Peptides against a protein of PDB entry 8PQO. Designs and how they scored, part 187

Target 1, 252 residues: chain A of PDB entry 8PQO
Amino acid sequence: VLLKEYRVILPVSVDEYQVGQLYSVAEASKNETGGGEGVEVLVNEPYEKDGEKGQYTHKIYHLQSKVPTFVRMLAPEGALNIHEKAWNAYPYCRTVITNEYMKEDFLIKIETWHKPDLGTQENVHKLEPEAWKHVEAVYIDIADRSQVLSKDYKAEEDPAKFKSIKTGRGPLGPNWKQELVNQKDCPYMCAYKLVTVKFKWWGLQNKVENFIHKQERRLFTNFHRQLFCWLDKWVDLTMDDIRRMEEETKRQ

## One batch from the design tools (peptide; made by RFdiffusion4, then SolubleMPNN)

Design b1_p25_7_s4 (from b1_p25_7, 17 letters changed)
Fold by OpenDDE base, seed 2:
Structure b1_p25_7_s4 (fold): chain B 252 residues (1-252), chain A 25 residues (1-25)
Amino acid sequence: as target 1 above (252 residues)
Amino acid sequence: MELLESYLKDLGLFLVNILLEQKLL
């Protein structure tokens, strides 16, 4: 089991982020292959437990059409079915990813708290001390070019170059986080993303767990760079606007 | 090992899609 808490600092408010996240997810999804093919939604309902109120979803991703033929032919039964259970109670979110074949030997869990701070809270997910001591805190700086792979870099998605016309935020210089503290009118938040990866297979555990974390970090980095650089596209939108956009997309 | 590595590369791409579709990034 490998646990890392990714802390992503952004010059937006928690409320703004809710809109920006939904917008950016929708926009980013347009550039990805799959288009929802092979996705089965089993459950989509409101939930309430332990004072947490939100939306619960259970989806199955059938990957048979997405992998090469030889993989499909050699894959054990259930190995290409990925289950995603998600609890969305913004500003708290939890996603659990499992596989039918691996059962308890495979787990990806992503738990996120969105807080109006600069990533200074320790153990925001309230883990037991014994578990918390094994968590590596990883700070993602969206302005740091060195954290971005060359193949992922786009100048139009570079926070160090972007200037928001609508808000005046950016560009983000090397010391932008420190400077932000002195900017009374600029909101900020941190997304605390606790990622738990378990891949219990002898000889491959560390390799696979580190690989998955590498992919998650890459995703979080690129996504939040986009989210910030798309600020002028979503900052004036409301949650109602987002809901309407989603409904319109479903009808097409 | 090569087969597994190929699968893992694909899995990485699929994870990106899964996380995008859930709207919980």
Scores: peptide ipSAE 0.138, ipTM 0.767, DockQ to the pose 0.049; fails the geometry check
Fold by OpenDDE base, seed 1:
Parts: sequence; C-alpha cells; structure tokens
Structure b1_p25_7_s4 (fold): chain B 252 residues (1-252), chain A 25 residues (1-25)
Amino acid sequence: as target 1 above (252 residues)
Amino acid sequence: MELLESYLKDLGLFLVNILLEQKLL
C-alpha cells in the first residue's frame, strides 16, 4: 500500500472550483475519442451519512471493447470490469476504484477535501497518527513547467502565460503562491487529494503502485493547469449551465 | 468523472499488459 497526499493550490475560491471542475471534466471528455462508451451506471442517488450529504454513484467501466481480441479471449471473468464508487459531497469527495477479478488485491482510493487555504493543514483527512506518518505530502505547482511532461505541454494551457480577462488573475510567476498570501482580493484554495493505492501481487506491488501514483500526479497536474487556463470560459457559468453541458457531452 | 473514465481505461490496459508480461493471464 502506498499513500500520498497531493496538495494542489489554485487562485480560485472553493465555490468557483466546483463550477470549474465540472466544466473542465466535461470539456476534457469532449476532447477524448470514444467518450463514455462502455460505461454502465448501476447507482446514482443521494445519500446522507454522519452529517455528510451528497450524491452516490456506482459505475462499471467495461473494457472488453478497448483491449485487443487476444486479451479479451484470455482475460479471466471480471478482469476487464472496473468498478467506480463515488461519494460526492462537495467540498468533500471520495472515489473508490476496484476490479472484479482482483477483488481485495487491488484498490485505488481518492479522497479530496477542498479548503480555502494555501495547503497548510496537516492530516486534513484525519488519519490515525501511525497511518499519517507514512503519507508523503506532494505539492503540485500548476505554474511549474518542470512538473509537466514535454508531450503534455501546451502553451495555451500554461498558467505562467495565461492572463484571465474576466478576473485579472495570472499569469502565475515563480513566486505566485507566496505573493497570493498578500493579495487580499484574490481568492485561493487547496485541493487535498489523499490517494491510496494497493496492488497486492508478489513482485509487482511497488512497481504498479508507484506507476499509478505517477499517472495520478500527471493527471492532477494537467487537469488543474487546464482548469485555471479555462477560467474565462467557466467563471460566469451557473450550475444549470454545467448540467446542460454534461448532458450534451453524454449525447456525443 | 469523464476524465477519470479515460484514465481508468488506460489503467485497465496497463494492468492487462502487466498480467501478460508476467504470464498471469
């Protein structure tokens, strides 16, 4: 098991981020070929637990059409079905990813708190001290080009070059986070993403767990760079606008 | 998340490749 807490600081408010996140997810989905093909929604319902109110979803991603024929023929039953259970109670969210074949030997859990701070809170997910001491805190700086793979880099998605016309935010210089502390008129937040990866297979555990974390970090970095650079596209949108966009995306 | 969906598909392919490499399929 490998745990890391990714802290992504953004020059947006917690309320703004809710819109921006949904917009950016929808926009990114439009740019992907194949869209939601092979997705089965088993559950989509409101939930309430321990004072937490939100939406619970259970989806199955069927990968049979996405793998080569020989893989499909050799794959054990359930091996190509990925389950995603999500509890969305913004500003808190939890996602649990499992596989039917791997059962307890495979787990990806992503727990996110969105807080109106600069990533200064320790153990925001309230882990036991013994567990928390094994968590690596990883700061993602969306303005740091060195954290972006060359193949992923786009100038139009570079926070160090982007200037929001609608809000005046950006470009983000090398010391933007430190400067933000003194800018009373610019909102800020941190997404605390605790990622738990388990791949219990002899000889492969460390390799796979580290690989998954590497991919998660890459995903978080690119996504939040896009989110910020698309600020002018989503900052004036309402939640109703977002819902319409999501429905349009599902139809494509 | 639709973005996560794309990632999960890639992850699935990756896992399958590992299983094949280790002759576990």
Scores: peptide ipSAE 0.046, ipTM 0.683, DockQ to the pose 0.546
Fold by OpenDDE base, seed 3:
Structure b1_p25_7_s4 (fold): chain B 252 residues (1-252), chain A 25 residues (1-25)
Amino acid sequence: as target 1 above (252 residues)
Amino acid sequence: MELLESYLKDLGLFLVNILLEQKLL
């Protein structure tokens, strides 16, 4: 098991982020292949548990059509079915990813708290001390180009070059986080993303767990760079606007 | 090794897609 807490600081408020996240997810998904096909929605309902109120979803991703024929032929039963259970109770969310074949030997858990701070809180997910001592805190700086793969880099998605016309935020210089503390009119937040990865196959555990973390980090980095650079596109939108946009997208 | 690498690459792409689709970022 490999645990890391990714802390992403953004010059937006927690309330703004809710809109920006939904917009950016919708926009980014348009550029990705394979979305929608092979997805089975088992559950999509509101939930309330232990004071947490939100939306619960259970989806199965059938990957049979997404893999080469030889992989499909050799794959054990259930190996190409991925289950995703998600609890969305913004500003808290949790996602659990499992596989039918691997059962207890495979787990990806992503738990996120969105807080109006600069990533200074320790153990926001309230892990036991013994578990918390094994968590590596990883700070993602959206302005740091060195954290971005060359193949992922786009100038129009570079926070170090972008300036918001509507808000005046940006560009983000090398010391933008420190400067943010002195800017009373600029909101800020941190997404605390605790990622738990378990891949219990002898000889492959470390390789796969590290690989998954690398992919998650890459995703978080690129996504939040986009979110910030698209600020002018979503900052004036309301949650009702987002809901309307989602409904329109479902009709297409 | 090549099969594993190919699978891992596909898994990475899959993870990106599911997280984007579910608005979990």
Scores: peptide ipSAE 0.091, ipTM 0.746, DockQ to the pose 0.049; fails the geometry check
Fold by OpenDDE base, seed 5:
Structure b1_p25_7_s4 (fold): chain B 252 residues (1-252), chain A 25 residues (1-25)
Amino acid sequence: as target 1 above (252 residues)
Amino acid sequence: MELLESYLKDLGLFLVNILLEQKLL
C-alpha cells in the first residue's frame, strides 16, 4: 500500500472551485475521444451517512472494446471491468476504484477535502497517527512548468502565461503562492487529495503502485492548470448554470 | 467524471499490459 497526499493550491475560492471543477471536467471530456463508450452507470442517487450528504455513483468501465483482441481473449473473467464508486459531498469527495478479477488485491482510493487555505493543514483526512506517518505530502504547483510533461504542455494552459481578464488573476510567477498572502482581494484554496493505492501482487507491488501515483499526479497537475487557465470561461457561471448545462448535455 | 474515464481506460490498458508481460493472466 502506498499513500500520498497531493496538495493543489489554487488562486480561487472553494465556492468558485465547485463551479470550475464541474466546468473543466465537462470541457476536458469534450476533447477526449471515446468518452462514454464502455461505461455503465449502475447507481446515481443521493446519500446521507453520518451527517455527510451528497451524491453517490457506481459505474463500471468495460475495457473490452478498449484493448487489443488478443488481450481480450487472454484476459480472465472480470479483469477488464473496473468499478468506480464515488461519494460527492462537496467540499468533500471520495472515489474508490476496484477490479472484479483482482478483488481485494487492487484498490485505488482518492479522498479530497477542499479547504480555504494554502495547504498548511496536517492530516485533514483524520487518519490514525500510525497511518499518517506513512503518508507523503506532495505539493503540486500549477505554475511550475517542470512538473508538466513536454507532450502535455500547451501554452494556452500555462498559468505562468495566463492572465484572467475578468478577475485580473495571473500570470502566476515563481513566488505566486507567497505573494497571494498579501493579495487580500484574491481568494485561495487547497485541494487535499489523499490517494491510497494497493496492488498486492508480489514482485509488482511497488512498480504498479508508484506508476499509478505518477499517473494521478500527472492528471491532477494538468487538470488544475486547465481549470485556472479557463477561469474566464466559468467564473461568472453559477451552480445552477452548470446543472442546466449538464441537463442539456444529457438530452443531446 | 468523463476525464477520469479516459484516465481509467489508459490505466486499465496499462495494467493489462503489465500482467501480460509478467505472464500473470
Scores: peptide ipSAE 0.049, ipTM 0.670, DockQ to the pose 0.531

Design b1_p25_8_s1 (from b1_p25_8, 15 letters changed)
Fold by OpenDDE base, seed 1:
Structure b1_p25_8_s1 (fold): chain B 252 residues (1-252), chain A 25 residues (1-25)
Amino acid sequence: as target 1 above (252 residues)
Amino acid sequence: DLEKLVVLYALQLGLEAVSYQLAGS
């Protein structure tokens, strides 16, 4: 098992981020071929547990149509079904990814707190001290080009070049985080993403777990660069606007 | 083991399929 806490600092408020996140997920998914194909929603209902209130979703991603025929023939039962269970109680969110074939031998858990700070809180997820000492804290700087793969780089999604017309935020210089502390007119937040990866195959555990973390870091970096650079597209939207857009999409 | 390779491939494709949802987690 490998745990890392990714801390993503953004020059947006916690309330703004809720809109931006939903918008950016929807926008990014539109650009992907086969988006939504093979996705089955098993559960979508409100939940209440231990004082946490939110929306629970259980989705199955059926990969049968996305793999070659020979893979389908060789795949054991359940290997091509990915389960996503999500508890969305913004500003807290938890997502668990599993595979039917792997059962308890594979797990990706992402637990996120969105806080109005600069990533200074330690153990925001309230782990036991013994567990917390094994968690690596990883800071993602959306303005740092060195954290972006060359193949992923787009100038229109570069926070170091982008300036929001509607808010005046950006571009983000090398010391933008330090400067943000003194800019009372600019809101800020940190997404604390505790990622737990488990892959229990002897000889491959560390390799696969590290690989998955590398992919997650890449994902978080690119996504939040997009989210910020799309600020003018979503900053004036309300949650009601987002809900309406989601309902309209479901009708199509 | 060929079966294990197929499973690893499936997991990789699965992670790509849910990537944008995970980004929003």
Scores: peptide ipSAE 0.557, ipTM 0.941, DockQ to the pose 0.862
Fold by OpenDDE base, seed 4:
Structure b1_p25_8_s1 (fold): chain B 252 residues (1-252), chain A 25 residues (1-25)
Amino acid sequence: as target 1 above (252 residues)
Amino acid sequence: DLEKLVVLYALQLGLEAVSYQLAGS
């Protein structure tokens, strides 16, 4: 098991982020080939647990149509089904990814707290001290081009070049976080993403777990760069606007 | 073995498939 807490600082408020997140997810999904093909929504309902209220979703991603015939023929039962269970209680979110074939031998859990700070809180997810000692804190700087793979780099998604017309935020220079503290009118937040990766195959555990973390880090980096650079597209939207957009998309 | 490789490939594709949702988690 490998745990890392990714801390993503953004020059947006927690409330703004809620809109931006949903917008960016929707926008990113549109850019993906296949869209929702092979996605089965089993559950989508409100939940209440231990004082936490939110929306629970259970989705199955059927990969059968996304793999070559050869792979389908060789894939053991359940190997091509990915389960996503998500508890969305913004500003808290939890997502659990499992695979039918791997059963208990594979787990990806992402737990996120969105806080109005600069990533300074320790153990925001309230892990046991012993567990917290094994968590690596990883700061993602969306303005740092060196954290972006060359193949992922897009100039239009570079926070170091982007200037928000609507808010005046950006571009984000090398010391943008420090400068942000001096700009009392500019909101900021941190997304604390605790990522737990478990892969229990002897000889491959560390390799796969590290690989998955690298992919998640890459994902978080790119996503939040997009989120910020798309600020002018979503900053004036309300949650109601987003909900309406989602409903309209579902009807298409 | 080949079966394990197929599973790993499937997991990778699966993670890519859910990536945009995970990003928003």
Scores: peptide ipSAE 0.558, ipTM 0.942, DockQ to the pose 0.852
Fold by OpenDDE base, seed 3:
Structure b1_p25_8_s1 (fold): chain B 252 residues (1-252), chain A 25 residues (1-25)
Amino acid sequence: as target 1 above (252 residues)
Amino acid sequence: DLEKLVVLYALQLGLEAVSYQLAGS
């Protein structure tokens, strides 16, 4: 098991982020090949647990149409089904990814707190001290080009080049986080993403777990660069606007 | 084993399929 807490600092408020996140997920999903093909929603209902109240979703991603026929024929039962269970209680969110074939031998859990700070809180997810000491804190700087793979880089998604017309935020220079402290009119937040990865195959555990973390870090970096650079597209939208957009997308 | 390779391939494709959904988690 490998745990890391990714801290993503953004020059947006927690309330703004809720809109931006949903917009960016929807926008990015449109650009993916195949769209929502093979996605089955098993559960979509409100939940209440231990004072946490939100929306619970259980989705299955059927990969049968995404693999060659030869692979589909050789795949063991359940291997091509990915389960996603999500508890969305913004500003808290939890997502669990599993695979039917792997059962308890594979797990990805992402727990996120969105806080109006600069990533300075320790153990925001309230882990036991013994567990917390094994968690690596990783700061993601969306303005740092060196954290972006060349194949992922797009100038229009570079926070170091982007200037928001509607808000005046950006571009983000090398010391943007320090400068933000002195800008009383610019909101900021941090997404604390505790990622737990478990892969229990002898000889491959560490390699696969580290690989998955590398992919998650890449994902978080690219996504939040997009989110910020798309600020002018979503900053004036309300949650009701987002809901309408989502409903319209479902109808297509 | 070939079976294990297929599973690893499936997991990779699965993570790619849910990637942006996970980013919003």
Scores: peptide ipSAE 0.555, ipTM 0.941, DockQ to the pose 0.859
Fold by OpenDDE base, seed 5:
Structure b1_p25_8_s1 (fold): chain B 252 residues (1-252), chain A 25 residues (1-25)
Amino acid sequence: as target 1 above (252 residues)
Amino acid sequence: DLEKLVVLYALQLGLEAVSYQLAGS
């Protein structure tokens, strides 16, 4: 098992981010081929547990149509079905990814707190001390070009070049995080993303777990660069606007 | 083991399929 806490600092408020993340997920999904293909929603209902109130979703991603024929023929039962269970209680969210074939031998868990700070809180997820001491804190800087793969880089999604017309935020210089505290009119937040990866195959555990973390870091970096650079597209939207957009998408 | 390779490939594709959902989590 390998745990890392990714801390993503953004020049937006916690309230703004709620709109921005939903918009950005929707926008990014439009750009993906086969969006929604093979996705089955088993459960979508409100939940309440230990004072936490939110929306629970259970989705199955059926990969049969996304793999070559020979893979479908060779895949053992359940190997091509990915389960996603999500508890969305913004500003808290938890997502659990499993695979039917792997059962207890594979797990990805992402737990996120969105806080109005600069990523300075320790153990925001309230782990036991013994567990917390093994968690690596990883800061993601959305303005740092060196953290982006060349194949992922787009100039229109570069926070170091982007200037928001509606808010005046950006471009983000090399010391943008340190300068935030001196900018009265610029809100900020941090997404604390605790990622737990479990892969229990002897000889491959560390290799696969590290690989998955590398992919998640890449994902978080690219997504939040987009989120910021799309600020002018979503900053004036309300949650009601987002809900309408989602409903319209479901009707299509 | 061929089956294990297929499973690893499936997991990789699965992570790509849920990527933006995970990013927004």
Scores: peptide ipSAE 0.560, ipTM 0.942, DockQ to the pose 0.850

Design b1_p25_8_s2 (from b1_p25_8, 15 letters changed)
Fold by OpenDDE base, seed 3:
Structure b1_p25_8_s2 (fold): chain B 252 residues (1-252), chain A 25 residues (1-25)
Amino acid sequence: as target 1 above (252 residues)
Amino acid sequence: DLELEIVLLALKKGLDAVGYELAGA
């Protein structure tokens, strides 16, 4: 088991982020070829548990068409079915990813708190001390080009070049986080993403767990760079606007 | 969904790697 807490600081408010996240997810999904194919939504309903209220989703990703034929032919039954269970109670979110074949031997859990701070809270997910001492805190700087793979880099998604016309935020220079503290009119938040990865397979555990974390970090980095650079596209949208957009997308 | 894409990408790459190992390559 490998745990890391990714802390993504953004020059947006927690309330703004709710809109921006949903918009950016939708936009990113549109840009992916074959988006939605092989995705089965089993459950999509409101939930209430222990004072937490939100939306629960259970999706199955059928990867049979997404992998090479030789992989599909060699894959045991259920190996190419990924289950995603998600509890969205913004500003808290939890996603649990499992595989039918590996069962308890495979787990990816992503728990996110969105807080109006600069990533300074320790153990925001309230882990036991014994567990927390094994968590690596990883700060993602969306303005740091060195954290972006060359193949992922796009100038139009570079926070160091982008300036929001609507808000005046950006570009984010090398010391943007320090400068943000002194900018009373600019909101900020941190997404605390605790990622738990378990891959219990002899000889491959560490390799796969580290690989998954590497991909998660890459995803978080690219996504939040996009989110910020798309600020002018979503900052004036309301949650109702987002809901309408989602409904329109489902009808297509 | 974003996290899903990452996971799917990671899993795809992982499955590819496993597939190669299973195939003896």
Scores: peptide ipSAE 0.034, ipTM 0.664, DockQ to the pose 0.052; fails the geometry check
Fold by OpenDDE base, seed 4:
Structure b1_p25_8_s2 (fold): chain B 252 residues (1-252), chain A 25 residues (1-25)
Amino acid sequence: as target 1 above (252 residues)
Amino acid sequence: DLELEIVLLALKKGLDAVGYELAGA
């Protein structure tokens, strides 16, 4: 098992981020070819558990169309089905990814707290001290081009070049986080993403767990760069606007 | 191990498919 806490600082409020997140997920999904194919929604309902209230979703991603024919023919039963269970109780979110074939031998869990701070809180997820000792804190700087793979880089998604017309935020220079502290009118937040990866296969555990973390880090970096650079597209939207957009997308 | 390679490919494709939803999680 490999745990890392990714801390993503953004020059947006916790309330703004809720809209921006939903917008950016929807927008990014549209840009991905075949993003909706093979997705089965089993459950989508409100939940209440231990004082936590939110939306619970259970989706199955059927990967049969995304692999070569010979892989489909040779794949063990359940190997091409990925389950996603998500508990969305913003500002807290939890997502669990499993595979039918791997059962308990594979797990990706992402637990996120969105806090109105600069990523300074320790153990925001309230892990036991012994467990917390094994968590690496990883800071993602959305303005740092060196954290972006060359193949992922787009100038229109570069926070170091983007200037929001609607809010006046950006571009984000090398010291943008320090400058933010002095700008009383600019909101900020941190997304604390605790990522737990388990891949129990002899000889490959560390390799695969590290690989998955590398992919998640890449994903979080690119996503939040997009989220910020799309600020002018979503900052004036309401949650009702987002819901309407989601309904319109489902009808297509 | 062909079985392992298939599983790893499935996981990779799965993570790609779920990717942006996980970013918003």
Scores: peptide ipSAE 0.526, ipTM 0.934, DockQ to the pose 0.824; fails the geometry check
Fold by OpenDDE base, seed 2:
Structure b1_p25_8_s2 (fold): chain B 252 residues (1-252), chain A 25 residues (1-25)
Amino acid sequence: as target 1 above (252 residues)
Amino acid sequence: DLELEIVLLALKKGLDAVGYELAGA
């Protein structure tokens, strides 16, 4: 098991981020060629547990169309089905990814707290001390081009170049986080993403777990760069606007 | 190991499929 807490600081409020996140997920999903095919929604309902109130979703991603024919023919039963269980109680979210074939031997869990700070809180997920001492804190700087793979880099998604017309935020210079403290009119937040990865196959745990973390870090970096650079597209939207957009997308 | 390769491929394709939803998680 490998745990890392990714801390993503953004020059947006927690309330703004809720809109921006939903918008950016939808927008990014549209840009992906395989959007929605093979996704089965089993559950999408409100939940309430231990004072946490939100939306619970259970999806199955059927990967049969995403692999070559010979893989489909040789794959063990359940190997090509990925389950996603998500509890969205913003500003807290939890997502659990599992595979039918691997059962308890594979897990990706992402638990996120969105806080109106600069990533300074320790153990925001309230892990036991013994567990917390094994968590690596990883700061993602959306303005740092060196954290972006060349193949992923787009100038239009570079926070160091982007200037929001609607908010006046950006471009983000090398010291933007420190300067943010002095900008009383600019909100900020941190997404604390605790990522737990388990791949319990002897001799491959470290390799696969590190690989998955590398992919998640890449994803978080690119996504939040997009989210910020798309600020003018979503900052004036309300949650009701987002809900309408989602409903319209489901009807298409 | 063919089984391992299939599983790893499935996981990779799965992560690609869920990717942006995980970013928003």
Scores: peptide ipSAE 0.520, ipTM 0.932, DockQ to the pose 0.829
Fold by OpenDDE base, seed 1:
Structure b1_p25_8_s2 (fold): chain B 252 residues (1-252), chain A 25 residues (1-25)
Amino acid sequence: as target 1 above (252 residues)
Amino acid sequence: DLELEIVLLALKKGLDAVGYELAGA
């Protein structure tokens, strides 16, 4: 098991981020080929548990059509079915990813708190001290080009070049986080993303767990760069606007 | 959704690599 807490600081408010995240997910999904193909939504309902209220979703990703024929032929039953269970109680959310074949031997859990701070809270997910001491804190700087793979880099998604017309935010210079503390009119937040990866296969555990973390870090970096650079597209939208857009997308 | 999609892509690449090794065996 490998745990890392990714801390993503953004020059947006917690309330703004709720809209921006939903917009950016929808936009990113449109840009991906085969988005929605092979996705089955089993459950989509409100939930209430232990004082937490939100939306629960259970999705199955059927990968049979997305893998080469030889992989499909060699794959055990259930190996190409991925389950995603998500609890969205913004500003808290939890996603659990499992596989039918690997059962308890495979787990990806992503727990996120969105806080109006600069990533200074320790153990925001309230882990036991013994567990917390094994968590690596990883700071993602959306303005740092060195954290972006050359193949992923786009100038239109570079926070160091982007300036929001609607809000005046950006571009983000090398010391943008320090400068943000002194800018009373600019909101800020941190997404604390605790990622737990378990891959129990002898000889491959560390390799696969580290690989998954590397991909998650890459995803979080690119996604939040997009979210910020798309600020003018979503900052004036309401949650009702987002809901209407989601309904329209489901009808297509 | 986006987080899962990247993981799925990573898993696909992993499965492809394993599949090539198994097919060559």
Scores: peptide ipSAE 0.032, ipTM 0.654, DockQ to the pose 0.049

